Peptides against a protein of PDB entry 3ZOQ. Designs and how they scored, part 113

Target 1, 223 residues: chain A of PDB entry 3ZOQ
Amino acid sequence: QLLQDSWWNQLKEEFEKPYYQELREMLKREYAEQTIYPDSRDIFNALHYTSYDDVKVVILGQDPYHGPGQAQGLSFSVKPGVKQPPSLKNIFLELQQDIGCSIPNHGSLVSWAKQGVLLLNTVLTVRRGQANSHKGKGWERLTDRIIDVLSERERPVIFILWGRHAQMKKERIDTSKHFIIESTHPSPFSARNGFFGSRPFSRANAYLEKMGEAPIDWCIKDL

## One batch from the design tools (peptide; made by RFdiffusion4, then SolubleMPNN)

Design b2_p20_6_s3 (from b2_p20_6, 17 letters changed)
Fold by OpenDDE base, seed 5:
Parts: sequence; C-alpha cells; structure tokens
Structure b2_p20_6_s3 (fold): chain B 223 residues (1-223), chain A 20 residues (1-20)
Amino acid sequence: as target 1 above (223 residues)
Amino acid sequence: SAAEAAARAAAEQLLAATTE
C-alpha cells in the first residue's frame, strides 16, 4: 500500500537522498537473508493509518518487537492473538487507572492510529531476536524528519515521550506550538519510577479539548 | 502531482517486490 499523499508531500525529498537509498538496499538484503520484522508491507503502517494532517498525538517507540508475529508497524502495538508484552501491559494498566478503560483482551492499538495517534518507532525494522539490530542504518534520519515536519505544522500536535530515548527528540519539537507529555518508560524496569500515575491519556485529551479538537477514545474494545 | 504519485508508487513497489 502506498503512502498517503499528505505524507508523500512531506517526505518525498528524503526518499531521494543517498541515506535512504542505502537503507533501502540494506533492507532488501536483510529481508532476503534474515527474518525481519515487521512484514515489509507493514513497515509504514503508522503513516498509512494516520495521515500527516490527521495527526493529533504522537507516541514514540524505539524499534519493533523482534518476536514472531508481534510487530505490526505501530509502536508498542502487537497483532491480535499475540501475548501483550510487559511494556504494553503497563500501558493498559495506566490507561485503566488514568481514565477507567478496561484492559483489552488483545494488544492492537490500531484504533488509536485511526483516530490520529501516530504510533511511530524511531527505527522501523528489526532482525528476529536482535533488538536494535537496525539502529543507525538510516531510519533515525527519516523518522527525525517525520518529527520535524510535524513540528513545523501550524496545527498543534501532542508528543508523548516515554523514557530517555524518546525524550531526546524533544529538542526537535517547537514547544511554542506543540505540547509534550513526558514520563519514565512503561517498561517494568522504569514504570514505577514515574510512568504509573503520569496520566498521559487524560492529559492528552485535555490538550485536545483546549485546542477545540475531539478527544481520543483511548478505550480499546475486545475482539 | 502525477509525477510524484508515479515516483512514490515506483519506490514503494520496488521495496515491496524485493522484500516480500
């Protein structure tokens, strides 16, 4: 599936640059020789579900889940039928405590994406069983550009930045126009140090309402 | 534009064709 026109207009120059061509060639080799996640058709799912103009909220992740059948091209999200990873479980626990949503029986965040939540990883591919294996290969430059063009957008965006990796992107965000929600990462190693109780979902909706926009329905229906 | 759409389609098709 092709990228939406709104994203193409923002990113077309990147795809012509040498770094992206090199990344593309690397990916061709990797997908041919290794087991790479997500499926190649799902790499840009975040951009497919949420157009440039429709972005209301951005949630940054690092790189895709590296287990079989998990990654679906959306940060923190897993395909239906897949056991919820620890970080995602904690996200749903905070969601329940924050705004009273029930914990869904699956881990798909597609419903968020369809409402304007850009679920963006900074690195969009990974080798099976090898976290961060595609770090530093060019994805970060593209995803930095995604953050940049959103920062340059006149209509405000809410950036939810969990953990230091995501928070490093704060310097690219025009805080005179856009809103940032920061906390520790939902990982079991850090969630108790600030993620729990951070109430990112209600805070995001509060900003949206102040902007005159419809809030996100963060509650996820069971399948 | 039509040219941009064609370029986009070609780029994404090439990626899909070689990674599937």
Scores: peptide ipSAE 0.035, ipTM 0.668, DockQ to the pose 0.019
Fold by OpenDDE base, seed 1:
Structure b2_p20_6_s3 (fold): chain B 223 residues (1-223), chain A 20 residues (1-20)
Amino acid sequence: as target 1 above (223 residues)
Amino acid sequence: SAAEAAARAAAEQLLAATTE
């Protein structure tokens, strides 16, 4: 018996479409023949932790980390015990400067996800050591639909769009209803060109409070 | 929480739709 949850209601028709069936077959082959990240059980962790109705904030990434043990099915997040990637380190630096949070001793963003921060990559799988190896295989169509159904939601959402790739999705977002926070990417190659000092966390909370919503506790406790 | 558990179970069904 299938449970009727908010995401299933929004996405069930996508899973019946040819593009997704082709994606599924591709993934079955890839997971059988290659080392693919994240673990297949973790592909939809973003949707696991944050229901359609509970989304308050969306943070878009491109595709999962492609090193062993890194990807957690959440954009920018890494499993506990994994060295924080450079972009994530910069995210925490901005978090500290923005609202005074301490730098956590791990890189898991699960606490954000549980509070309504949808940590969505546009592509949800990757081959080990091969960035963007699953680009253009169907994930983008599904994740575009995720953005679309959120854009169509009556209750407003805050979209945090770091870098050009994420900002390309702005055209899909109804800015008459939803709030956009844009800056350069937290990558070391771009962070000093606008990400640092952009204060996305306090700005997101300010908007949530304006909406009468509970703010996000962005500070992450040590494990 | 119970709500989180229910959400997890429902989302796993989405994954099942991907792999079945």
Scores: peptide ipSAE 0.029, ipTM 0.662, DockQ to the pose 0.021
Fold by OpenDDE base, seed 2:
Structure b2_p20_6_s3 (fold): chain B 223 residues (1-223), chain A 20 residues (1-20)
Amino acid sequence: as target 1 above (223 residues)
Amino acid sequence: SAAEAAARAAAEQLLAATTE
């Protein structure tokens, strides 16, 4: 699938740079020789579902789920029919406590993406069963540029930064224009240390309404 | 221009086919 023109205009220079060409060649080898997630057709789903101009909220993840059938190219999201990972379960628990949404019977966050929630991982591929296996291979440079061009956008964006990895990107965000919602990560390891009760969903909508924009319908319907 | 549009389309195809 081709990128939307709005993202192409922002990222076209990156795709011609040597680092990305090297990344591309690496990925060709990896997908040929290893089991890599997500499906190669789904790598850029976050950009496909949410155009540059339509971004309202950004939720940063690290890298894709590395189990069979899980990753669908959106941070924290899993394909329907897949057991919800612990972090995602905690996200839905906070969603329920924050704004009263029911826990959905699936883990797909596509409905958020279609409303302008950019579900971006900093690394967009992973080897099966090997978390962070594609760290430091070039994805971070591209996704840093994605953050940069959003930061440079005049229309404000809300960045939801869960955990220290995501929060390290704060230095790239112009806080004079954009809003940041920070807490600990939704992982069971850290959720009780600040994620629960952080109310990122209502806070994001409050910012959107203050900006005169339509809020996100965070509630997810059952399939 | 048409040439620029074609070049863009080709580049996007390369992106879409990154892992093919």
Scores: peptide ipSAE 0.032, ipTM 0.637, DockQ to the pose 0.017
Fold by OpenDDE base, seed 3:
Structure b2_p20_6_s3 (fold): chain B 223 residues (1-223), chain A 20 residues (1-20)
Amino acid sequence: as target 1 above (223 residues)
Amino acid sequence: SAAEAAARAAAEQLLAATTE
């Protein structure tokens, strides 16, 4: 995979560091010996769809879906034809209540990514059926750097932080320049405790308009 | 420069080798 030039300029030093070399070697073993998601060609899809310069909004996830055919390298997103996971269903419910979008017949968020929504998991790979199996192996250091370089960017970014895990990254974000939208996680366990009614989509667009930028078309067309 | 281009290419190959 080749990163867009803008991301390469921001991250090239990371790929030369020992931690990433160790991560790479680990991943080679994992993909050879285990079933790992997403497909190796899709690991960096979030960066492929949304260049560093084009990022308008960041939505942080934890790690990829660990079922067959689900993960496509974008947080919360699933490949077309895949049943929408519970958290994603709740995201679409909030989207409908927030700005009136219809619930799409698929779970792909690629249209968001193409508009500048960086759908970033903090851990970018997972073993089949084993949530968090690649936690603490080096991805977090890289994705922390992604957050850092966005925080350092002059052009403001909107960070949508659902739940405690994502909100732990708030300390890395310069809130004098960037905007934070926080709520509980869209998971069924927590959605009714603050996610529903949080209206992150309209709030994000309100910030974009204040900055003189085009809003995100959050509505997703059926396939 | 040519040297910078070569270094970038090598690093990009490292990334590609991770994902391909």
Scores: peptide ipSAE 0.029, ipTM 0.620, DockQ to the pose 0.017

Design b2_p20_6_s4 (from b2_p20_6, 14 letters changed)
Fold by OpenDDE base, seed 1:
Structure b2_p20_6_s4 (fold): chain B 223 residues (1-223), chain A 20 residues (1-20)
Amino acid sequence: as target 1 above (223 residues)
Amino acid sequence: SKEDEEREKGRIKLELETTK
């Protein structure tokens, strides 16, 4: 995996730091000894699909899905052919109610990523069947830096922050420049408490239009 | 460039150093 030049320029110093070297060594052991998701070649897919300069919207997740064949290196997204997880189903329900999109027959959000939606998890790897197993190992420091460099960007970004975990990152975002869309998490345990009806997709597009940018085509075509 | 060399060495290319 090679990062795009725009991301490399923003993050190159992080990769030389001891914390990342330790993380890298840990990951090498983990991938050798455990079943780790996503595939090692897909860890940085969010950065691969969406360059630093092309980011329009950020959607923060926690860590990858920990089931077989699910994670594809994009927050909330699953590979085609994979059953849509509950949170993703609720995302599509809100999408339908918000802007009238049909529910797609798959769960891949790659089309969003290609349009400038950075689908970033704060932790980029996970052990099979063990949610948050790689929490506190160094990813958070790197992804915090990703948020920081986006916050420092002059061109505004829209941050969609679902739930407390994502909202904790708000302190790192310059709200004088960037736009924040907050609600409860799309999880079945919290979606009815504010996520449904929050209309993050139309609100994001409204900000983009105000900025003179093309809106995101949030509707996902069937495969 | 030095940056290109570091990238080429695969500092972040875990797939080259990890096995499944």
Scores: peptide ipSAE 0.027, ipTM 0.586, DockQ to the pose 0.020
Fold by OpenDDE base, seed 5:
Structure b2_p20_6_s4 (fold): chain B 223 residues (1-223), chain A 20 residues (1-20)
Amino acid sequence: as target 1 above (223 residues)
Amino acid sequence: SKEDEEREKGRIKLELETTK
């Protein structure tokens, strides 16, 4: 695994703090004794694919998918060959309606990550079949720091905050420098109450263009 | 180099080294 140097410079102090050491020890036990997702090598894929300096957009999720073969260390993303979860299906529906992209035949968002879309969950691991099982174990402190150092960055970032959980992080974001795109969550339970029609993809690109940056190619090619 | 060493340290810190 290759660590992005820019993230190391921003986060190195966190890894020496007791909370992270305790989290790491807990995770070692969890992975040894139970089925934990994603694969331990994929936990930090969001940081691996998108360097601190390359972040253009942040999309916040809660915690990884807890089914076999689903989670790949990126919020909302699933490994190729895995059935698209309902929320992801709705994301692609909005993508199609927003900017005309075709629905891909897979659910991997790696192409977004490689373009500077940080697909960050606030909690980075989960027990099989047990949503939020690793909530409150230390991940939130690290991921809060990730949000903080991005907020402190001079170069603006676009934060896409779907649903109340993600929107609770807004208080950590300097909105005088950074842009926020908010709507209801893409979940079937909430998508029709504001997510559909919110056009987060075109809006994000509009901000990028305003800043003189290259827009994201949100359209995902079939595998 | 020093940069490479720091990168390696970061890698180690980010890896759980689990066998399962």
Scores: peptide ipSAE 0.029, ipTM 0.608, DockQ to the pose 0.019
Fold by OpenDDE base, seed 3:
Structure b2_p20_6_s4 (fold): chain B 223 residues (1-223), chain A 20 residues (1-20)
Amino acid sequence: as target 1 above (223 residues)
Amino acid sequence: SKEDEEREKGRIKLELETTK
C-alpha cells in the first residue's frame, strides 16, 4: 500500500536513504523468520488514516503491543475484540472524567485517527513478546522526521506527550507555532502521578477551537 | 497526465507483503 500524497511529499526522501533501506531489509527478515507485530500491511496505518495535511493532534507512543492480535499500527490502539491493555483502560477513564465519554466496548482508536489524530509510535514494529525488540533499528529516524515535518508545518499541531519517552521529542517541536500537552504516562505505574486529571482531550479541543478548527469527537462508539 | 503517471511510478510501497 502507498502513502497518501501529502505524506509522500514529506517523507519520500527518507525512503531512499540507506538507513531506511537497511531497516526494510531487516524487517523482511524479521517478518519471514519470526512473528512480528503489527501485520505488515498495518505498519503505516497511522499515516494511512491521517494525512499530513489533516493532522490536528499527535499522540506519541513507543512501540506496538507485542501480543497476538493487539497492534493495529496505531499508538495505544488495539483491534476490536481484544482486551483493552491497562494503559488504554486508563486513557478511557481519563476520557470519561475529562469530557464524559462512556467507556467503549473495544479498544480501537481508528475513529480518532480518521478525525486527524495521528497515533504515532516512535518504533513501528515489534517481535512477539519482546518489547522494544526493534528499538534502534531505524524507525526512530523516520518518525523523528515525521515529527520534524509536522513541526515545520505552518498550520499548528497539538502534540500530546505522555511520559518521558514522548516528552524527549519536545526539543524537535517548534513551540512558537505548535501546542504541547504533557503529563505522566497513562500506564498504571504512572497514571496517578499526573495523567489522571490532566484532561488532555478537552485541552486539545480548546486549542482547536482557538485555531478556528473543528474539535475532535473523542467519544468512541461501541461496536 | 504524464506527471501523474511519473509521480505514481515514483511512489514506494512501504508495507511489506504478507505471506499467506
Scores: peptide ipSAE 0.036, ipTM 0.641, DockQ to the pose 0.017; fails the geometry check
Fold by OpenDDE base, seed 4:
Structure b2_p20_6_s4 (fold): chain B 223 residues (1-223), chain A 20 residues (1-20)
Amino acid sequence: as target 1 above (223 residues)
Amino acid sequence: SKEDEEREKGRIKLELETTK
C-alpha cells in the first residue's frame, strides 16, 4: 500500500536510518520463518487510514493481538468475525455508558480511523502467541517519531493514554498545545480502577468542539 | 510527478518482501 504524502513527508528520513533498515531485515526473516501478526500488508494500516493532517485523536496501544485473525494494524481493533477481546469489550462498555452507543456485533474500529482517530500501537508486529516478542527491535523508535511529529504539528491533537505504557509517552507530547486524556487500561485487570467512568469519548469530542472541529462519531454500526 | 515518486518510495519502504 502507498503511504499518504503527509505521513511520508514526516517519516521518510526514518526509513533511511540504520535502525529501520535493521528492523525491516529482521521482519523479513520473521515473516518468512514464523507466523507474524498482523498480515505484512496491514502493518501500517493506522497510517493508511488516517493521514498526518487528518489526525484528530490518537489512541496508543502496545503491540498487536497475537491470535489468529485478530490484528488488523489498528490498536485495540480486531477484524470482523473475530471474537472481541476483553479489553475491547470494556472499551465498548465504556462507550455505551459514556455516550450511549450500542455494543457492535464486531470489533473493527476502522470507522474511527477513517474519521481521524489514529489507532497506533507502539510496536507494530508480534509473533503468534508471543506477546511483546518484537519489543525493542526498532518499532518504538519509529512510533516515537510518529508521536513527535504529531506533537510538533501546529493543529492540536487529542491523545488518549490508557495505562502506564501509553502514559509514558506523555513526556514526548507538548501539553501546552495538545490535549491528554488519561486513565487506567481497559484490560479486565485495571478497568475497574479508573477506565470505567473515565468517559474518554465525550471528553475527546468536547475538546474537538472547543477547537472548532467536527466531533468523532464513535458509535459503530453492525455489519 | 515528484509526488508520485515520493509515494512510490514510501510504498517500497513500508512494504515487506515476504513469502508468508
Scores: peptide ipSAE 0.028, ipTM 0.598, DockQ to the pose 0.019

Design b2_p20_7_s1 (from b2_p20_7, 10 letters changed)
Fold by OpenDDE base, seed 1:
Structure b2_p20_7_s1 (fold): chain B 223 residues (1-223), chain A 20 residues (1-20)
Amino acid sequence: as target 1 above (223 residues)
Amino acid sequence: MQAADEEYLAKQEELERLEE
């Protein structure tokens, strides 16, 4: 997988490490023997859509959706034509209440990614029907490095951390430079316990404006 | 993301089956 130069410069050393080589070999077997999501060409879509230098906001996810045609290499995002998963529906509900956006007729967050929202899962692949099946296989080390190099960047980043899993990454973020927006997860199990009303979108834009940067157009157009 | 969603959906489906 070819990465943009900006990410390659930050991550090239990781790809030469044994853990990543082992991960690569595992993935080769998995894609050959199992149905794996997303498509192998889409694994690094988050990095493809949002360069290292263009990152304004990071939204951390856990692992990809494991149903047919869902995952497109972006956290919480689903391909057009795919039914919106419960968490994504709640994200759009909060978006509507926060800044008045209409609920889109699709679940693609590519428009966010193109504006500098890094939609990063901590694990970038999954077996069909088996959530977290690729947990602990090496992705977490790479994605931790992604968080690290962003934390080390002088230009501030806004990290949106929904739920405990994402919030565990807070220790890797230099809060003297970067901004963190935390709430419960958008899942139906937890959304009413803090996610709804957390207004992450307006808060993110407020930070961007304070930094002298253009805000994110969070509203998603229908297809 | 999917783990929490799948658990929710599975639980809802189970509840629906029990109500039938």
Scores: peptide ipSAE 0.187, ipTM 0.745, DockQ to the pose 0.782
Fold by OpenDDE base, seed 3:
Structure b2_p20_7_s1 (fold): chain B 223 residues (1-223), chain A 20 residues (1-20)
Amino acid sequence: as target 1 above (223 residues)
Amino acid sequence: MQAADEEYLAKQEELERLEE
């Protein structure tokens, strides 16, 4: 896939490394032999919608939804017409409580991505019905590099880290330059233990305003 | 995370079946 110039400049060296070559070969086999999500053209949608220079906020996920028609290459996001997964429903509930947004009639977070919210999963592909099936195959090294190059960026970034998996990446983030918003995961298993009431959206916008940047319009319009 | 969501949904379905 062709990346925007700003991301290409940051990641071009990774694509030449053996681990990524092996990952690509693995993916070729997987897409040929299995049903893999998201669609191959959507794997890098997070980078397509949000250039390196345009990143204002990062929201880390683990791996894509593994059901038909769900994943669209953005963490927590589902294609329009797809039932909102429980975690996403809770995200919208917190959004409503935090800043008064209505619950949208779809689950697409593309509008966030277009505003500079990098919706990045640490693993960018998955087999149908098999969560974490592509864990440890090379994606984590690439996405770690994505976090690293953002951490190295002079212009500050806001990292929203929901749950333990995302929070494990905190060690890669230079907190002298960047801001971190942490809470429990929006999953129904953990949302009531800290996610609800964490107000990540208003807090993110508060940081953006402090930085002299335009806030994110987190409210999602119905389709 | 999809895995957590699927687990939750499965649990909810089980609870609903038990309530019937």
Scores: peptide ipSAE 0.188, ipTM 0.747, DockQ to the pose 0.825
Fold by OpenDDE base, seed 4:
Structure b2_p20_7_s1 (fold): chain B 223 residues (1-223), chain A 20 residues (1-20)
Amino acid sequence: as target 1 above (223 residues)
Amino acid sequence: MQAADEEYLAKQEELERLEE
């Protein structure tokens, strides 16, 4: 899949490596033989909506939603018309409590992506109904490289790390240069243990303001 | 992410079935 020039310059060497070629061949078989999410054209939507140079904030997810019509290549985001998953509902609840945004009537986070919020999953594909089915197949190495090249970028980035899985990536982030916002995961299992009240949206904007950058408009309009 | 949500939903459904 073709990427923007800014991302291509950062990642072109990865696409030539054997691990990615093996991943690509695996994906060809998977998409041919099974129902895979997201649509193949949407796999790199996070990079399509947010260029390397335009990244202001990173929100890490694990792998895509594996139900019909849900995944759109952005972490935590679902296509319009799809019921909001529990974690996403909690994200919007925190958004409301943090900065007063209304709960949107859809779950698309595309408006965040267009403003420089990289909504990156560590694994970018999944089999229908089988969470983590594409774990350990090569995506993690690519997405680790994405984190690395962002960490190496001179202009600071804000990393929002919800839950243990995302927080394990902290070791790849130069915290002398970049900002980290950590809390428990928005899942109903963990949200009450620290996610609620963590105010990641206002905190992210506070960092952006200190950097002299425009804040993110986190409020999502109804469709 | 989605795995945690699904586990939550599955547990809720199980609890509902036990209440029946």
Scores: peptide ipSAE 0.190, ipTM 0.743, DockQ to the pose 0.796; fails the geometry check
Fold by OpenDDE base, seed 5:
Structure b2_p20_7_s1 (fold): chain B 223 residues (1-223), chain A 20 residues (1-20)
Amino acid sequence: as target 1 above (223 residues)
Amino acid sequence: MQAADEEYLAKQEELERLEE
């Protein structure tokens, strides 16, 4: 699928580079020979739903869920009808405690994406049942560039960095222009050590209001 | 994200088996 013009203008040079061509060829083989998630049409959903200019908030994930029907090309998000993974459940618990939203009956975060929340994984594909199977294959270079071009943008962005993996990207973010919200990861292993009570949603909206931008409606409607 | 969730679920399942 073709990217929106705003992202294409920022990333077109990357797509011409050898690393991306090699990645593309690898993916063609992987999708042909194995079950890969998400569906190939959904790989760039984060960029499809949120244009470069419309990005208000970035939430970084690692790689897609590797179970059937789960991944939909958005970090932490699962397709409707899919059981909410533990981290996502904790995200919704914090959402409820932070700003009073009800816990939705599904795990789709598309409504966030449509409002300018870039739900970006650092790796955008995975083999069925094999976490991190596409790590180090070229995605990280592209997604690093996505972070870079957002960091270079004059209009401020809010980066929500849960856990060490996401926080490692902080060095790529110009904190003189952009805002960072950091906490432990929403995983049950770490959520009680700082994620719960971190109130990332209200804090993000507070920054948006300070910038004169419309806040995110973080509450998700039931389907 | 995903890996951490799976590890947690696996440990929970193991604990449940030990309690049986």
Scores: peptide ipSAE 0.188, ipTM 0.747, DockQ to the pose 0.807; fails the geometry check

